Peptides against a protein of PDB entry 5EIB. Designs and how they scored, part 40

Target 1, 366 residues: chain A of PDB entry 5EIB
Amino acid sequence: VDLEPGTMDSVRSGPFGQIFRPDNFVFGQSGAGNNWAKGHYTEGAELVDSVLDVVRKESESCDCLQGFQLTHSLGGGTGSGMGTLLISKIREEYPDRIMNTFSVMPSPKVSDTVVEPYNATLSVHQLVENTDETYCIDNEALYDICFRTLKLTTPTYGDLNHLVSATMSGVTTCLRFPGQLNADLRKLAVNMVPFPRLHFFMPGFAPLTSRGSQQYRALTVPELTQQMFDSKNMMAACDPRHGRYLTVAAIFRGRMSMKEVDEQMLNVQNKNSSYFVEWIPNNVKTAVCDIPPRGLKMSATFIGNSTAIQELFKRISEQFTAMFRRKAFLHWYTGEGMDEMEFTEAESNMNDLVSEYQQYQDATAD
Target 2, 366 residues: chain A of PDB entry 5EIB as posed
Amino acid sequence: VDLEPGTMDSVRSGPFGQIFRPDNFVFGQSGAGNNWAKGHYTEGAELVDSVLDVVRKESESCDCLQGFQLTHSLGGGTGSGMGTLLISKIREEYPDRIMNTFSVMPSPKVSDTVVEPYNATLSVHQLVENTDETYSIDNEALYDICFRTLKLTTPTYGDLNHLVSATMSGVTTCLRFPGQLNADLRKLAVNMVPFPRLHFFMPGFAPLTSRGSQQYRALTVPELTQQMFDSKNMMAACDPRHGRYLTVAAIFRGRMSMKEVDEQMLNVQNKNSSYFVEWIPNNVKTAVCDIPPRGLKMSATFIGNSTAIQELFKRISEQFTAMFRRKAFLHWYTGEGMDEMEFTEAESNMNDLVSEYQQYQDATAD

## One batch from the design tools (peptide; made by RFdiffusion4, then SolubleMPNN)

Design b1_p10_7_s2 (from b1_p10_7, 5 letters changed)
Fold by OpenDDE base, seed 2:
Structure b1_p10_7_s2 (fold): chain B 366 residues (1-366), chain A 10 residues (1-10)
Amino acid sequence: as target 1 above (366 residues)
Amino acid sequence: MPYRALPERP
């Protein structure tokens, strides 16, 4: 789905464009112009029914519909505005299904779009209310991984999207292969989301190795485990050491000893016990899938529900507040039918979310 | 486009 036709042509002409049905390409002509309000109230609202018709058709063809997975950006008008409109409409029609998102967070390191903090804040407000699980994929973190860890002098969107695809492949492993922990979206939510609003995840992937070092690096369970818990490997620009893990899932892929995985996972928890809440017992879940990802002997994917995610929301809130106090660019949103109150409500809800994460960070077992 | 035109990977 896009409000611009050129994006669909790029997907269709791509190496995997043929895996999608032609009728499932739904697109507009005008685009959202990086405006959440165009995505949510005008251009996106004109297209949403056509998307819902496709969603219904595909849902009816499912033997067992678990839920929905949306991949979108929060900085752009289509992914943010129309994406959150779709989430709302799908939630209304399928209230008993899991809403899962891969939400790409904007960063001024990767984008020069000034209004991204508005689009992100308005989107986060919708995600808090209408999603069950949100993977926070921060373009800042992706850029930093590409530059620092992968040793890419000039990271590209292809580089960032490679990390995203590896992560998405990792977190969906349990859904795609039988006999795994968290084999459905609802089980994942039950294990990962202790409080309904606190459903924002920090994903991570291992191994992350530069092309020049890949040939020389042994892939071991200890190295995967260590790298997976390293703050530098988080795909959200938050330091887990500044917060506490509410819940963690680790998904190992490849032929390895379950015993060795359990030992290393216990060791990393014990070593980092101060970074876990003590009042959620057994809050780390581990899965092992014998099938490695393509091109690797083994991998590990991390899913963290950490109170440190508040750093991401604080960053967005600070940028939002700096613009909103001046009413900068606000007329582009109000001109599409938005009220200034919607901005204030979205800011308030995101600040409440930050306060909730802080409360649970400071909570003791007593 | 909201993103900097990062060069496509060759």
Scores: peptide ipSAE 0.011, ipTM 0.486, DockQ to the pose 0.023; fails the geometry check
Fold by OpenDDE base, seed 4:
Structure b1_p10_7_s2 (fold): chain B 366 residues (1-366), chain A 10 residues (1-10)
Amino acid sequence: as target 1 above (366 residues)
Amino acid sequence: MPYRALPERP
């Protein structure tokens, strides 16, 4: 789905364009112009019913519908505005189904779109209420990984999207291969989401290796485990050491010893015990899939529900507040039928979410 | 795959 035809043509002409049904390409003509309000109330609202018709058709063809997976950006107008509209409409129609998102957080390091903090804040407000599971894929973190870890002097959207694709492949491993932990979206939610609003995940991937170092790096379970818990490998720009893990899932892929995985996972938990809440027993879950990702002998994918995710929301909130206090660019949103109250409500709800994460960070076992 | 550079920030 897109509000621009050119994106759909790029997908269709791409190496995997033929895996999608032609009738499942739903697109507009005008785009959202990086405006959440155009995505949510105007251009997106005109297209949403056509998307819902496709969603219904595909849902009816499912033998067992678990839920929905949306991939979208929060900085743009289409992914943010129309994406959250779709989430809302799907939630209304399928309230008992899991809503899962891969939400790409904007960063000034990656984009010059001045209004991204508005689009992101308005989107997060919707995601708090209407999703069950949200993977926070932060362009700040992706850029930093590309630059610092991968040694890419000038990271590209292709570089960032490669990390996104690796992460998405990793976190969906248990859904795609039988006999794994979190084999369905609901089991993932039960294991990862202790409180309904606290469903924002910090994903991570290992190995992350620069091209120049690939030939010298041995892929081992200890190394994967260490990298997976390293803040530098987090695809959300948060330091887990500034918060506490509520829950963690680790997904290992490739031929490895389960015993070695369990030993390394225990060691990393013990070493980092201060960064876990003590009041959630057995809050680390591990899966091992014998099938490695393409081009690797082994990998590990991390999913963390950490109170440190508040650093990401604080960053967006600070950027939002800096613009909103000056009413900068608001006329582009109000001109599409939005009220200034929607901005204030979205800011408030995101700040409440930050406060909730902080409360659970500071909570002790009595 | 050739990585396409992010547009340079002005």
Scores: peptide ipSAE 0.009, ipTM 0.491, DockQ to the pose 0.019; fails the geometry check
Fold by OpenDDE base, seed 1:
Structure b1_p10_7_s2 (fold): chain B 366 residues (1-366), chain A 10 residues (1-10)
Amino acid sequence: as target 1 above (366 residues)
Amino acid sequence: MPYRALPERP
């Protein structure tokens, strides 16, 4: 789905373009112009019914529909505005199904789109209410991983998207291979989301190794475990050491010792015990899938529900507030039928979310 | 609006 035809042509012409049904390419002509309101109320609203018809048709073809996965950006107009409209409409029609998102957070290091803080804040407001699980993927963190860890001199969207694809493949491993922990989206939500609003995850992937170092580095369970819990490997730009993990899932892939995995996972929890809440028992879940990802002998994917994610939301809120105090660019949103009050409501709800994370960070076992 | 994208991977 896109409000621009060129993206669909790029996907269709790509090496995997033929895996998608031609009839499932739903696209507009005008784009959203990086305007959330244009994605949500005008151009996106004109296209949404055509998307919902496809969603219904594909849902009816499922033997057992678990839920939906949306991949979108929060800085743009289509991914943010139309994406959140779709989430709302799908939630209305399928209230008993899991809504999962891979939400790309905007960063001023990656994009110069000045209204990204508005689009992100308005999107987060919708995601708080209408999603069950949101993987927070920060373009800043992805860029830093590419540059610092992967030693890519000039990271590209292809390099960033490679990290995203590896993460998406990792977190969906349990859904794609039978007999794993979190074998369905609902079970993942039950294990990862202790409080309904606190469903924003910090993803991570290991191994992250530069091409020049790959030949010299043995992949071991201890190294995967250590790298997976390293703040530098988080795909959300927050430091887990500034918060507490409410819940963690680790998904190992490849032929490895379950015993060694359990030992290393216990060791990392014990070493980092101050960064876990003590009042959620058994809050770390581990899965091992014997099938490695293509091109790797083994991998680990991290999913953290951490109160440190508030750093991400604070960053967006600060950027939002700086613009909103001056009512900068608001006329582009109000001109598409949006109320100024929706900005204030979205800001408030995001600040409430930050406060909720802080409350649970400061909570002690009685 | 100005959009500065990273270059696509070749």
Scores: peptide ipSAE 0.010, ipTM 0.423, DockQ to the pose 0.024
Fold by OpenDDE base, seed 5:
Structure b1_p10_7_s2 (fold): chain B 366 residues (1-366), chain A 10 residues (1-10)
Amino acid sequence: as target 1 above (366 residues)
Amino acid sequence: MPYRALPERP
């Protein structure tokens, strides 16, 4: 789905364009112009029914519908505005199904789109209420991984999207292969989300290895485990050491010793015990899938529900507040039918979310 | 998808 036809043409002409049914390409002509309100109330609202018809048809063809997975950006108008409209409409029609998102967070270091803090804040407000699971993928973190870890001199959106795809493949491993932990979206939510609003995850992937070092790196369970818990491997620009993990899932892929995985997972928890809440017993879950990702012998994917995610929301909130106090660019949103109250409500809900994360960070076992 | 270069960091 896109409000621009050129995106659909690029997907259709791509090496995997044939995996999608032609009738499932729903697109507009005008785009959203990086405006959440155009995505949510005007251009996106004109297209949403056509998307819902496709969603219904595909849902009816499912033997067992678990839920929905949306991949979108929060900085643009289509992914943010129309994406959150779709989430809302799907939630209304399928209230008993899991809503899962891969939400790409904007960064001023990666994009020059001035209104991204508005689009992100308005989107987060919708995601807090209408999603069950949200993987937070920060373009800043992806860029830093590409530059610092992968040693890419000039990271591209293709390089960033490669990290996103590897992470998405990792976190969905248990859904795609039998006999795994969190074998369905609902079980994942039950294990990862102790409080309904606190459903924002920091994903991570290992191995991350520069092209020049690939030939010299042995992939071992200890190295995967260490790298997976390293703050530099987080796909969200948050330091887990500044917060506490509520829950963690680790998904190992490839032929490895389950005993060695359990030993290394216990060792990393013990070394990092101060960064876990003590009042959630058995809050680290581990899965091992014998099928490695293509091109790797072994991998590990990290899913962290950590109170450190508040750093991401604080960053967005600070940028939002700086513009909103001056009413900068608001006329582009109000001209599409939005009220200033919707901005204030979105800001308030995101600040409440930050306060909730802080409360659980400071909570001790009584 | 065409590889797009990231904007220069400010």
Scores: peptide ipSAE 0.007, ipTM 0.448, DockQ to the pose 0.020

Design b1_p10_7_s3 (from b1_p10_7, 6 letters changed)
Fold by OpenDDE base, seed 2:
Structure b1_p10_7_s3 (fold): chain B 366 residues (1-366), chain A 10 residues (1-10)
Amino acid sequence: as target 1 above (366 residues)
Amino acid sequence: MPYRKLGERP
């Protein structure tokens, strides 16, 4: 789905364009122009019914519909505005199904679009209310990984999207291969989301290796385990040491000893015990899939529900507030039928979410 | 004309 036809043509002409049914390409003509309001109330609202018709058709063809998986950006107009409209409409029609998202968080390091904090804040407001599970894929973190870890002088969208694809492949491993922990979206939610609003995940991937270092790096279970808990391997620009893990899932892929994985996972938890909440017992889940990712002998994917995710939301909120206090660009949103109150409500809800994460960070076992 | 996206820096 896109409001711009050129994006769809790029997908269709791509190496995997034939994997999708032609009728499942739904697109507009005008685009959202980086305006959330165009995505949500105007251009996106004109297109949403045609998307819902496709969603219904594909849902009816499912033997067992678990839920929905949306991949979108929060900085743009289409992914943010129309994406959240679509989430809302799907939630209304399928209230008993899991809503899962891969939400790409904007960063000034990656994009020069100054209105991204508005689009992101308005989107986060919708995600808080209408999703069950959101993987926060932060362009800030992706850029920093590409630059610092991968040693890319000028990270490209291709480099960032490679990390996104690896992460998405990792977190979906249990859904794609039989006999795994978290084999369905609902079971993942039950294990990862102790409180309904606190459903924003910090994904991480290991190994992250520069092209020049790939030949020299041994891939071992201890190294994967150490890297997956390193803040530098997080796809969200948060330091886990500034918060506490509510829940963690680790997905190992490749031929390895389950015993060694369990030993290393226990060791890393014990070493980092101060960074876990003490009042959620057995809050770390581990899965091992014998099938490695393409091009690797083994990998580990991390899913963290951490109170440190508030650092991401604070960053967006600070950027939002700096623009909104000046009413900068606001008339472009209000001109599409939005009220200034919706901005204030979205900011407030995101700040409430930050406060909730802080409350649970500071909570002790009674 | 490529619609100038909102808030793009010059």
Scores: peptide ipSAE 0.234, ipTM 0.810, DockQ to the pose 0.030
Fold by OpenDDE base, seed 5:
Structure b1_p10_7_s3 (fold): chain B 366 residues (1-366), chain A 10 residues (1-10)
Amino acid sequence: as target 1 above (366 residues)
Amino acid sequence: MPYRKLGERP
């Protein structure tokens, strides 16, 4: 789905364009112009019913519908505005199904779009209420990984999207291969989300290796385990050492010893015990899939529900507040039918979410 | 004309 036809043409002409049914390409003509309100109330609202018809048809063809997965950007107008409209409409029609998102957070290091803090804040407000699981994929973190870890001098969207694709492949491993931990979206939610609003995940991937170092790096279970818990490998720009993990899932892929994985996972938990809440027993889950990702002998994917994710939301909130106090660009949103109150409500709900994460960070075992 | 997206720097 896109409000711009050129995006769909690029997907269709791409090496995997034939994976998708032609009738499932739903697109607009005008785009959202980086305006959340155009995505949510005008251009997106005109297209949403056509998307829902496709969603219904595909849902009816499922033997066992678990839920939905959305991939979108929160900085743009289509992914943010229309994406959150779709989430709302799908949740209204399928209230008993899991809503999972891969939400790309904006960064001023990657984009010069000054309204991204508005689009992101308005989107986070919708995601808090209407999703069950959200993978926070932060362009800030992706840029830093590309530059610092991968040693790319000028990171491209292609380089960032490669990290996104690796992460998405990793976190969905248990859904795609039999006999794994969290084999369905609902089990993942039950294991990862102790409190309904606190459903924002820090994904991480290992190995992350620069092209120049790939040939010299042995891949071992200890190295994968150490790297996936390193703050520099987090796809969300927050330091887990500034918070506490509520829950963790680790997904190993490739031929390895389960015993060695369990030993290394125990060692890393013990080494980092101060960064876990003590009042959630057995809050680390591990899965091993014998099927490696393409081009690697082994990998590990990390999913963290950490109170440190508040650093990401604080960053967006600070940027939002700086613009909103000046009412900068606000008339472009209100001109599409939004009220200024919707901005204040979205800011408030995101600040409440930050406060909730802080409360559980400071909570002790009684 | 490429529709200038909102908030793009001039």
Scores: peptide ipSAE 0.209, ipTM 0.800, DockQ to the pose 0.030
Fold by OpenDDE base, seed 4:
Structure b1_p10_7_s3 (fold): chain B 366 residues (1-366), chain A 10 residues (1-10)
Amino acid sequence: as target 1 above (366 residues)
Amino acid sequence: MPYRKLGERP
C-alpha cells in the first residue's frame, strides 16, 4: 500500500515483485507529501476502504488468522497517517486479532524533513491505543550502527533497510519455523507485554560486523550473546543501562549447543541483573532455531521491553515541543481538517507513556 | 515540478 504509485512500481519491478498478488497493490496518485493529516484524513481516507477490502479478502483466505503485521515509517505522511488510520480500522473490525507493527522512528541524522516529529508524535498516540506489539526501529540507531559499527562513512537508506530486513527476519523466525518459543503473535504478546500500553520493543541483531572485519570474526554463542545485549546493537537509540528490562526474548539461529545458549543467557542476566525488574520472574525467554539466516552461520535477535525506550519518546517529544511552541507548519495540518487539540492530546499521551515507563522503572518488589 | 514534500529543506 502507498499513496504514491512510483513506490508500487519499484516493488513490482524489484527482484521479489512477483511474490505479491497484483490485486493486493493498492495505491494513490497524489501521495501524502510528508503530511500526517493527508495520510489520515484526506488522501489516505479516500484509499483506506480499498485497502480494507483486500485485508478482508486475505483474512477470509486464512485458516487461522493470528493478526496483522504493518511495516511503516512514522516520519512520512503515508506510513504515519495512512498507516495509523489502517491500524485503527483493522482494530475496529478485528478486535480479537493481534496488531503487530514495525514502526520506523524518524531521525534528523537521516532525514531533513522538519515535520517528522509531528508525524511521529501523532503516530505514537495511535500506536499506544491500537497496537498490541510495536517494534521500534529507530533511524537514529540504524544510522549510528551503520556509521560506528559497520564503518560506513555515508549511510544510505539501503544500508539502513538492510538492518531493518535482518531485524524483521530475526523477530519473525519463531513464526516461520515450527517448534519455537513464541510460535504465534499472541504468545509473543503474552510473554513480552506485562502491561497493555507498554508494548514498544527495542529490537537488536547480532552479529553486526563491518565488511573489513567479517573475515576475522569468529561467530560464537558467547559473542552473539554479548553483542545482543550491547546498547550499540540495539535498533532503538536507547541505552538499556538507563532503564530496566520488563521482558526479553532472545532468538538464536544456526547450529549451536542449547546448553551453551542457556549458560550464556544465564550469565548475561546475572551480570546485568540490576537492569532487570526483580518483580517479573522468568522474564527472559530464549529460542534456538537450527536454520541460520542467509549468509551467516549463526545469529541472535533480541527483543527487549525496556523502560529505557522512554529515551526514544523523550527525543521525539522534545523535537515536537520545539516546533509546536512556534506553531511551525501547523496550517498544513489544520488545512487538511485537523484540530490543534489533536497535537496536544498526542503529546500528552506520549508523555503519559514516558511517565508509565518511569513508574515501572522505579518500582521495587515490596 | 516534483511536488515538494512538506518540511523538506532545500
Scores: peptide ipSAE 0.229, ipTM 0.803, DockQ to the pose 0.029
Fold by OpenDDE base, seed 3:
Structure b1_p10_7_s3 (fold): chain B 366 residues (1-366), chain A 10 residues (1-10)
Amino acid sequence: as target 1 above (366 residues)
Amino acid sequence: MPYRKLGERP
């Protein structure tokens, strides 16, 4: 789905364009122009019914519909505005199904679009209410991984999207291969989301290795485990050491010893015990899939529900507040039928979410 | 005309 036809043409002409049904390409002509309100109330609202018709058709063809997976950006107008409209409409029609998102967080290091904090804040407000699981894929963190870890001097969207694709492949491993932990979206939610609003995940993928260091790096379970828990490997720009893990899932792929995985996962938990909440028993889940990802002997994918994710939301909130105090660009949103109150409500709800994460960070076992 | 996206620097 897109409000721009050119994006759809790029997907069709791409190496995977043939995997999608032609009738499932729903697109507009005008685009959202990086305006959340165009995505949510005008251009997106005109297109949403056509998307819902496709969603219904595909849902009716499912033997066992678990839920929905959305991949979108929060900095743009289409992914943010229309994406959250779709989430809301799908939630209304399918209230018993899991809503899962891969939400790309904006960064000033990656994009010069000054209104991204508005689009992100308005989107987060919708995601708090209408999703069950949200993978926070932060362009800030992706850029830093590309630059610092991968040693890419000028990270491209291709480089960032490669990290996104590896992560998405990793977190969906349990859904795609039988006999795994979290084999369905609901089990993942039960294991990862102890509190309904606290469903924002820090993803990570290992191995991440620069081209120059690939020859010197052995792919071992200890190295994967160590990298996966490294703050520099998080695909959300927050330091897990500044918070506490509510829950963690680790998905290992490739031929490895389950015993070695369990030992390394126990060791990393013990080493980082101060960064876990003590009042959630068995809050680390591990899965091993014998099937490696393409081009690797082994990998590990990390999913963290950490109170440190508040650093990401604080960053967005600070950027939002700086613009909103000046009412900068606000007339472009209000001109599409938005109220200024919707900005204030979205800011408030995101600040409440930050406060909730802080509350659970500071909570002790009684 | 390429619709100028909102908030893109000139």
Scores: peptide ipSAE 0.222, ipTM 0.795, DockQ to the pose 0.030

